# Ledger of designs, part 93: peptides against a protein of PDB entry 7PB4

Target 1, 105 residues: chain A of PDB entry 7PB4
Amino acid sequence: KMLNIKEYKEKLLSTLGEFLEDHFPLPDRSVKKKKKNIQESSVNLITLHEMLEILINRLFDVPHDPYVKISDSFWPPYVELLLRNGIALRHPEDPTRIRLEAFHQ
Target 2, 218 residues: chain B of PDB entry 7PB4
Amino acid sequence: DALQMAVGYFEKGPIKASQNKDKTLEKHLKTVENVAWKNGLASEEIDILLNIALSGKFGNAVNTRILKCMIPATVISEDSVVKAVSWLCVGKCSGSTKVLFYRWLVAMFDFIDRKEQINLLYGFFFASLQDDALCPYVCHLLYLLTKKENVKPFRVRKLLDLQAKMGMQPHLQALLSLYKFFAPALISVSLPVRKKIYFKNSENLWKTALLAVKQRNR

## One batch from the design tools (peptide)

Design b1_p27_1_s2 (made by RFdiffusion4, then SolubleMPNN; from b1_p27_1, 13 letters changed)
Fold by OpenDDE base, seed 3:
Structure b1_p27_1_s2 (fold): chain B 105 residues (1-105), chain C 218 residues (1-218), chain A 27 residues (1-27)
Amino acid sequence: as target 1 above (105 residues)
Amino acid sequence: as target 2 above (218 residues)
Amino acid sequence: VSEEAKQRLRLMVEELVILEAELRKLE
């Protein structure tokens, strides 16, 4: 049973990865090259897949504090996407922290 | 307002007494086109004009031009879409108009205010997969509409039969992949892992207009 | 991004969370 669930999870993750690449790709970094003067804040944006993985892991690894601090690596449109679609919730007292919705509760 | 006069003309039809019916028609059509591409149309205007375009009240050329300018200012009413689909059932519109409508529906899908009634039309859209001209666009539409509850054994069989008939089409493969995602037990066939879901959207007639609408509604 | 894509995203995430919960219960 556990093996079957793991295999299914892996398949779903793969499907999600492909889905996210197709529908929610990161903006191509190439557009920022022209305006030289803004300090290339070298902050590598993470994919939505990576963001979701962080949120899912936090939800289960730290169930008493399932909130993740929004870092500069979090692309703001992804954060808003998750919040607006009921996938994530903002911390009631700290708008810089978000949690994944506890769909299993 | 020039637009109101134009919409009223299409709704009421040509007044019998106008000697220059074609010039008047062209004038009003150009008015609608200009406003639609510049500003978009109100939901009420789309409701009226979309119905006219699919009713067969005017010739195919006029209907095609009207349908091409069904660009929303903000939203499209779901009721307008349901009415439009009802006209497709009556079969008074040309095959080219049907194709254009499905292209329009896919292009404007995000601007439709509600999807509940459209989702109920899932079976109707699915039946349209048998039309070779419609199949690519219907697959795209179904890809947008499909929920787990829609994935039934009989539909899986129909899709596999269609694949056997038409070959491995990218749009059909995309839909089958989605079906397999929702109901893996129903699809035993190994689907090739396609890295990109390819719907022939490359020539979206409304791409520029849609970008403009999205910019105005931000 | 289409509203449908957003809805699908939600469903996929929901399913992942449920699966993860099941896995954690088996550990």
Scores: peptide ipSAE 0.638, ipTM 0.454, DockQ to the pose 0.307; fails the geometry check
Fold by OpenDDE base, seed 5:
Structure b1_p27_1_s2 (fold): chain B 105 residues (1-105), chain C 218 residues (1-218), chain A 27 residues (1-27)
Amino acid sequence: as target 1 above (105 residues)
Amino acid sequence: as target 2 above (218 residues)
Amino acid sequence: VSEEAKQRLRLMVEELVILEAELRKLE
């Protein structure tokens, strides 16, 4: 049973990865060339996949404080996407912290 | 079913012939209240009853009681909320009903199935900040709804003006802090780093019911 | 991004969370 669940999880993660690349890609760095004033925030943005992994891990690793601090690596549109679609929740007292929805609860 | 009869009564209105209109109304209202607090209401029942509560079809006391028992069994339809907001625009509901609605909306926010249409109502909610009675609850709602695209210079100015008039209210500070997070260039004013955002706990009215809903949906 | 894609995203994440919870109960 455990092996089957692990295999299914891995398959789902792979499918999610492909899905995210197709539908929710990061903005191409290449298009930013022309507008001079966008401060090249040298900040490496993480993928939505990586963001979700962080949130899922935090939910289970620290269940009493499942909130993740929003870093500069978090692309704001992804944060908004997760919050808007009921995938994540904002901390009631700290707007810089979000948690994954506890779907298993 | 007693609940179906009760909902039907509120939907169709009182049948003219009953001498005991008030007793019948109270019976049906108690039926709705009992089911809502014990089991929650279906999305369809909430759709009907929420619309009735805000339409002005019944008196303020009845509308208040109906609105207080708008507890979902599972989910609330976004369409129901949009319809409810449309009634707020017509202005037939009392000020107390409006306050209660915003409290309800904040408390039930996570149970609303979708947020896309509600997000389009951002401007309407923001305009309601000018009402002193609504302001704390509207700030909380906006805190939940605000996106980067909503943070515009004119809204920042309005919030700062409101703060100048009302003082440094915790709920305004919370919303301003969120605005600063999304658009730091628009808010040059140093906001006190409050470690804790304090909204009035609008959930207190439904806290026990919401816990029960979460337990049933596990 | 289509509304359908957003809904699918939510469902996939929900399923992942449920699976993770099941795995952790078995460890």
Scores: peptide ipSAE 0.642, ipTM 0.500, DockQ to the pose 0.313
Fold by OpenDDE base, seed 4:
Structure b1_p27_1_s2 (fold): chain B 105 residues (1-105), chain C 218 residues (1-218), chain A 27 residues (1-27)
Amino acid sequence: as target 1 above (105 residues)
Amino acid sequence: as target 2 above (218 residues)
Amino acid sequence: VSEEAKQRLRLMVEELVILEAELRKLE
């Protein structure tokens, strides 16, 4: 049973990865050239997949404080996407912290 | 069942022929209160009763009691909230009812099934910041709703003007901090770094009920 | 991004969280 669940999880992660690449890709750095005012933030943005992984891990690893601090590597549209769609919640006292929704509770 | 009869009474209104209208009203109101606090209300029941509470069909005392027992069993429909807000626009409810409604929205925010339509009402909520009685609760609501797309220069100006008028209120500071987070270029003013955002405990009225709802839905 | 894609994202994340919870219960 455990093996089957692990295999299914791996398959789902793979599917999610492909899905995110297709529907929620990071903006190409090349497109930033035309609008002058986007600060060349030299900050390496993480993928939505990586962001979700961080959030999921935090939810289970630190259940008493499941919040993740929003770093500069978090692409703002992804943060908004997660918040808007009920995937993540903002910390009630700290706007720089978000948590994953506890779907398992 | 007794609850259906009670909801039906509020929906259809008092049948003219009952000599003891007040006793009947109280009976049905107690029925709704008892079920709401014990088990919560179904989304359909909340839809009906919430609209009634804000429509001005009944007196302020009754509306207040109805609104206080708008406790979900599971979820609140976004449509119910949108309809409720539409009643606020009509202005048939008292100021105290408006305050209570915003407190309710904040307290029940996580139980609302969707937020897409509520987010479209952002401008309406933002306009309510000018009401001193509503301002703390509206700030809290906006803190929950605010997205980057909502952070506009004109809203920043309004918030700063409000701050100038009302002083550095914790709830306003929280909202401004969020605005600065989304659009740092729009807010040149140094905001004090508060480690904790303080909102008035809107949940206090429903704290016990909300705990019970969370326990039932686990 | 289509609303459908957003809904699918939510569902996939929900499933992942549920699966992770199940795995942790079995450990």
Scores: peptide ipSAE 0.642, ipTM 0.485, DockQ to the pose 0.311
Fold by OpenDDE base, seed 2:
Structure b1_p27_1_s2 (fold): chain B 105 residues (1-105), chain C 218 residues (1-218), chain A 27 residues (1-27)
Amino acid sequence: as target 1 above (105 residues)
Amino acid sequence: as target 2 above (218 residues)
Amino acid sequence: VSEEAKQRLRLMVEELVILEAELRKLE
């Protein structure tokens, strides 16, 4: 039973990965940095898949504080996407923290 | 065997760009249909063909015809159903195919060998209640799946909200009545006592075929 | 992004959460 669930989860994760690549890709960094001196720290944006993985893990690893701090690696449109579609919730007192919806509860 | 050739065709796909692709496809589809309605299909054949019908490999018309002939000879593997649900998440099938799948799932529910993994998908099915086209069939499915452990306050709220939106539908009322049976403290609303539970399309597309399957397995 | 794609995303995430919960109950 456990093996079957794991296998199914892995398949679903793979499917999700492909789906996210097709429908929710990161913006191409190809916007030519015009050389103006703004040290825009090249923040490495994470994929939506990676973001979801972090949120899922936090939900289960720390159930009493399931919130993740929004880092600079979180692409703002992804955060908004998750919040608007009822996938994630913002912390009531700290707008810099979000959690995954507890769909299992 | 003609059936093996037909299943193999759908599994591997059309090899050559022959001008007779449509004729070949129709021939194999008719072979599957004839065997399915006459004798039923083996669990392995259903596994293959069900996945094909939901994968988006073929057009909607073909997928619909395949799904309509997913009639078991004996049993349907739970794994096949779980895989099928995974394809619903990918969204390569039409809305009509999704409706047909849920109708099929309800109709074939007793022929599924195990239900432990299907029960784990309860939340997924419950989320599909928001689709107006699926709602009647999903309610029926949930009525078959619901255990006491599935009846949670948030699901009760969602059902009541849905009732407020679409009115007191017979299928929704049936599900709410079951919820009240398992957790009477969660549902304060008085539900009318109905002697008969009515779900949409009590006559399924497979009524005659299912009777034949039951007779063969006795 | 289509509304359908957003809905599918939610459903897939929901299923993943459910599966994860079940796995953790078995461990």
Scores: peptide ipSAE 0.646, ipTM 0.470, DockQ to the pose 0.401

Design b1_p27_1_s3 (made by RFdiffusion4, then SolubleMPNN; from b1_p27_1, 14 letters changed)
Fold by OpenDDE base, seed 2:
Parts: structure tokens; sequence; C-alpha cells
Structure b1_p27_1_s3 (fold): chain B 105 residues (1-105), chain C 218 residues (1-218), chain A 27 residues (1-27)
């Protein structure tokens, strides 16, 4: 049973990855607007897949504090996407922290 | 069943001819209260009763009691909330009922099935910040609703003006901190780094009931 | 992004959370 669940989970993760790449890709960084001076700190944005992985892991690894701090690597539209769809919740005391919805509870 | 009869009574109104109108009202109200606190109410029942509570059909005392027992069995329909807000616009409910409604809305926020239409009411809720009695609860609601697209310069100005008028209220600071998070360029003022955001009455009237609802819907 | 895609995303994440919880219970 456990093996079957693991296999199904991995399959679902793979499917989700493909789905996210197709429908929720990161914006192409290609618009090198030449404006010299603003050191756009090349913050490496993570994929929505990676973001979800972080959130899921935190939910189960640290159930007493399941919140993840929103870093500069979190693309704001992804954060909003998760919040508006009820996938994530904002921390009641810190707007810079979000948690995954505990769908299993 | 007894609940259906009670809901029907509130929906249809009291029959003119009964000498025991008050006793009948109390009986039905107690029936609703008992079921709501024990099992929660179906979305349809909440739809009916919530509208009644805000329509001004009954007195303030009755409306307050109805609103206090708007506890869902599973979910609250977004449409019910939208209709309820429409009644607030008509102004047939008391100020205390409005406060209670916003408290209820915040408390039951996670049990509302959808948020799309509620999000469209953002401007209406934001305008209600000017009411001193509503302000703490509206701030909490807006904290839950606010998206980056809602953070506009004119709203920032209004919040700062409100802060200047009312002082540095924790609930207002919470909302401003969220605004700063979404649009740091719009808020040049340094906000105090608070480790904890405190909304007024964080312990809501429904705390125990909400725990029970969550347990039943696992 | 379509509303349908967002709904599908939610469903997939929900399932992942449920599966993860089930696995944790079996460990």
Amino acid sequence: as target 1 above (105 residues)
Amino acid sequence: as target 2 above (218 residues)
Amino acid sequence: VSEEDERRLRLMVEELVILTAELKELE
C-alpha cells in the first residue's frame, strides 16, 4: 500500500510539474532593458513547482510552525495565485509568511 | 423537522393572529440556536437566516441572536455573503448588527466557499474603514482579502490619513504592513516592526464552534 | 490563466497534501 501511494504521489508530482510548466511558467527574463544603473539584483525566481514543494515540506516537517517566509525568490504573482485559490494562507501576524492549506485536516 | 419549521417561521414572518407571538418567536429562535451550535446550519439555512438578520424584518435583539448562530455545518455560500452586504448598503440594520456581521465575516471567512465576488466588494469594505466602530474588523477583513492589485495610491493615502486621525492602531498597522509588503514604493514611512499583529477580538465569539466545524469536516 | 487551470492546480495540490499525509501516517 505504501509503495503504491508513493508511486502515485511521484506520478502526480510529475504531472503537476508538467502542468505548471505549461500553464504557469515564469516570465521570460529576456527583457534586458538596458537601463544601466538599477542593479536589478538578479534574484533567481523559483518555479511554482519548487514553491509548492517548499510549502508542502514545511507543512509536514514543522507542523507547529508551517509557515514559510516569502523571499525575493518567490514571484509575487505566484504568491497571489496560491492565496486567491485557497491553496495558501497568510500568517495572521506576519504578512511576509504564508502556509499551505492543511487539506488533510 | 423543528429546524425547518423555525426557519420557515422567520422566512414567512409571524402569523398576525397568534396571541403568543413572543413565545413562538422564542421557541423557534432557540431551535435555530440549538441546532446551529450543535451541528451547524446548512448553507441554505444560513442563506435564509442571514438575510433575515440583516433585512430589518425583526428587531435588533432577534437579529443579533440570529446572526450569532450563523454557524455553518460545512460551508457558507458566497452569494449569501454578497446578499448580506447588500443589506448593509440599504441601512436597515443597527450599527451593532453591522459590527457583529463583520466579526462574523472574519470568523467564518475560511468557510465561505468562494471569494471571487467578495473580492469585488473590496472597495465597499474599504470605504467602511471610516466608521470608527467598524474599522478594527474591516481592517482584519481587508487583511484577509487584500491582493497586490488592490493596493492603490489613493487607498494608501486614506490609510495614512486614518492613522493620523486615529493613531497607530494595531489593526491599522497590520493592514498597512500588508500594503507595504505588496507595494513598498507606495509607503515611504517606516512602519514599526511588530512581531505580532493583533486584531481586535482575535478570540471571536465562535471559536469553539469553528473548531467543531473543522473537526466535522475533516 | 483560465479559471479551470487554477481549479485544476488546487485539486492537484490538495491531492498531493492528502497523499503526503497518508504516507507520513504509514511511516
Scores: peptide ipSAE 0.636, ipTM 0.488, DockQ to the pose 0.322
Fold by OpenDDE base, seed 1:
Structure b1_p27_1_s3 (fold): chain B 105 residues (1-105), chain C 218 residues (1-218), chain A 27 residues (1-27)
Amino acid sequence: as target 1 above (105 residues)
Amino acid sequence: as target 2 above (218 residues)
Amino acid sequence: VSEEDERRLRLMVEELVILTAELKELE
């Protein structure tokens, strides 16, 4: 039973990854480098898949404080996507922290 | 069913011929209160009773009691909330009822089935920030509703003007911090780094009931 | 992004969370 669940989870993760790449890709970095000195803090944006992994892991690793701090690597549209769909919740006291919805509870 | 009879009474109104109108009203109100606090109300019952509470059909005391027992068994329909907001626009309810409604809306926010239409009412809620009595609760509601697309320069200006008028209130600071998060370029003012955002605990009125609802829906 | 895709995303995440919880209970 455990093996079957693991296999199914892995399959689901793979499917989710493909789905996210197809429907929720990161914006193409092709925005033309116009030269203005905006310190391109070369913040590497993470994929939505990676973001979800972080959130899921935090939910189960630290159930008493399941919130993740929003870093510069979090693409704002992804954060908004998760929040508006009820996948994530904003911390009631800190808008820079979000948690995954505890769907298993 | 006693609850159905009670809801029907409020929906249809008091039958003119009853000599004991007040006793009948109290009986039905107690029935609704008892069921709501014990088990919660169905979405349909909330739809009916919420509209009644805000329509001005009954007196303020009755409306307040009805609104206080708008506790869901499972979910609240977004349509019910939209209808309720429409009644606020008509202005037949008291100021205290409006405050209570916003407190209720914040407390029950997670139990509302959908948010799409409520999000369209963002501008209406934002306009209510000018009411000093509503401002703390509206800030909390907006904190829950605000998306990046809602953060506009004119709204930032309005919030800063409110801050200038009222001072740096915790609820206003919370909303401004969220605005700064979505649009840092629009807020040049250094906001105090408060580690904790404090809203008035609107949930206190329903704390026990909400815990029970969450336990039943697990 | 279509509303349908967003709904599908939610469902997939829900299932993933449930499965993860189930696995942890079995460990």
Scores: peptide ipSAE 0.636, ipTM 0.607, DockQ to the pose 0.322
Fold by OpenDDE base, seed 4:
Structure b1_p27_1_s3 (fold): chain B 105 residues (1-105), chain C 218 residues (1-218), chain A 27 residues (1-27)
Amino acid sequence: as target 1 above (105 residues)
Amino acid sequence: as target 2 above (218 residues)
Amino acid sequence: VSEEDERRLRLMVEELVILTAELKELE
C-alpha cells in the first residue's frame, strides 16, 4: 500500500511539473526588455513547482507554524494565484508570510 | 422541520392573522439561533436570512440577531454575499447593521466558497473606508482581498489622506503595509516595522461558533 | 491563464497534500 501511494505521488508530481511548465511558466526575461526602467532585479525567480514544494514541506515539517516568508524569489503573480484559488493563505498578522492550505485536515 | 418553518416565516413575512406576532417572531428567531450555533446553517438558509437581515424588512434588533446567527454549517455562497452587499447600497439598513455585516464578512471570510465576485466589489469596500465606524473592519476585509491589481495610485493617495486625518491606526498600517508589499514604488513613506498586525476585534463575536464549525468539518 | 487551469491546479495540489499526509501516517 505504501509503495503504491509513493508511486502515485511521484506520478502526480511529474504530471504537476509538466502542467506547470505548460500553463504557468515564468515570464521570459526577454519580454521586459522594452521598458528600460524596470531595474533588472537580478533576483532569480523560482518556479511555481519549487514554490509549492517549499510550501508543502513547511506544512508538514513545521505544522505549528506552517508559514513561509515571501522572498524576492517568489514571483508576485504566483503568490496571487495561490491565494485567490485558496491554495495558500496569508498570515493574519504578517502580510509577508503565507501558508499552504491544510487540505488533509 | 422547525428550522424550515422559521426560515419560511422570515421569507414570507408574518401572516397577518396571528395576534401574537412578537411571540411568533421570537420563537422563530430562537429556532434559527439554536440551530445556527449548534449545527450551523445551510448555504441556502444563509442566502435567505442574510438578504432578509439587510433588506430592512424587519427592525434593527431583529436584523442584528439574524446577522449574529449567520453561521455556516460548511460554506457560504459568494452569491449570498454579493446580494447582501447590494442591500448595503440601497441604504435600508442601520449603521450598526453595516458594521456588524463587515465584522461578519471578516469573520466568515474563509467559509465563503469563492472570492471572484467579491473581489470585483473591491472598489465599493474601499469607498467605505471613509466611514469612521466602518474603517477598522473595512481595512481588515481589504487586507484579505487586496491583490496587486487593486493597488492603484489613487487608492494609495486615499489611504495616505486617511492616515493624515485619522493618524497612524494599526488597521490602516496593516493595509498600507500590504500595499507597499505589492507596489513599493507607490509608497515612499517608511512604515513603522510592527512585529504584529493588529486588527480590532480579532476575537470576533463568532469565535466559539467558528471553532465548532471547524471541528465539525474536520 | 484559464479558470479551468487554475481549478485543475488546485485539485492537483489538494491531492498531493492528501497523499503526502497519508504517507506520513504510514511512516
Scores: peptide ipSAE 0.635, ipTM 0.700, DockQ to the pose 0.321
Fold by OpenDDE base, seed 5:
Structure b1_p27_1_s3 (fold): chain B 105 residues (1-105), chain C 218 residues (1-218), chain A 27 residues (1-27)
Amino acid sequence: as target 1 above (105 residues)
Amino acid sequence: as target 2 above (218 residues)
Amino acid sequence: VSEEDERRLRLMVEELVILTAELKELE
């Protein structure tokens, strides 16, 4: 049973990865060149996949404080995407912190 | 069933029904209340009853009771909320009903099926910040709705003006902190870090009902 | 991004969270 669940989880992760690449890609670095006012923050943005991984891990590793601090590597549109879809919740006291929705509870 | 009869009464029933004397009204209202708190209401029932509560068809006491039992079984239609907001624009409902509606909207926010049209109403909600009675609840709603695109210089100025008038209120601080997060260049003022929850959960009239809804939908 | 894609994203994440919880209960 455990093996089957692990295999299914791995398959789902793979499918999610492909899905995110196809439908939710990061903006191309090339498009940053023309709009002058995008502060070229030298900060490497993480993928939505990586962001979700961080949030899921935090939810289970620290269930009493499942909030993640929003870093400069978090692309703001991804944060907004997660919030508006009920995938993530903003901390009630600190807008710089978000948590994954506890779907298992 | 009894609920359908009750909803039908409110939909088709007499306009300006007397609050205190109609035994039939009370019977149907109790039916709606009982079902709503036990099982929740279907999206269609909420659509009908929410519209009635804000239309001014009945008296303030009846409207208040209806609005208090707008508890979903599963989801609330965004269209129902948009229609409800349209009634707020017409101004036929009491101030207390408006406050209750915003409280309800915040409490039920996660149960609304879509947010696209509600997000377009951002400017309307923001304008309601000027009402002192609505301000705390509108701030909470805006805290849930605000996107980077909504953070404009004129809105920052309005929030700072409100802060100057009302003082540093927790709900204003919460919204300003979010604005600063999205647009740090627009807010140069240092905001105090408060360890206290910006929005009091103790004011949620539906806390127990919402827990029950979540349990049923698992 | 389509509304359908956003809905699908939510469902996938939800399932992933549930599966992760089940695995942790079995460790």
Scores: peptide ipSAE 0.640, ipTM 0.492, DockQ to the pose 0.327

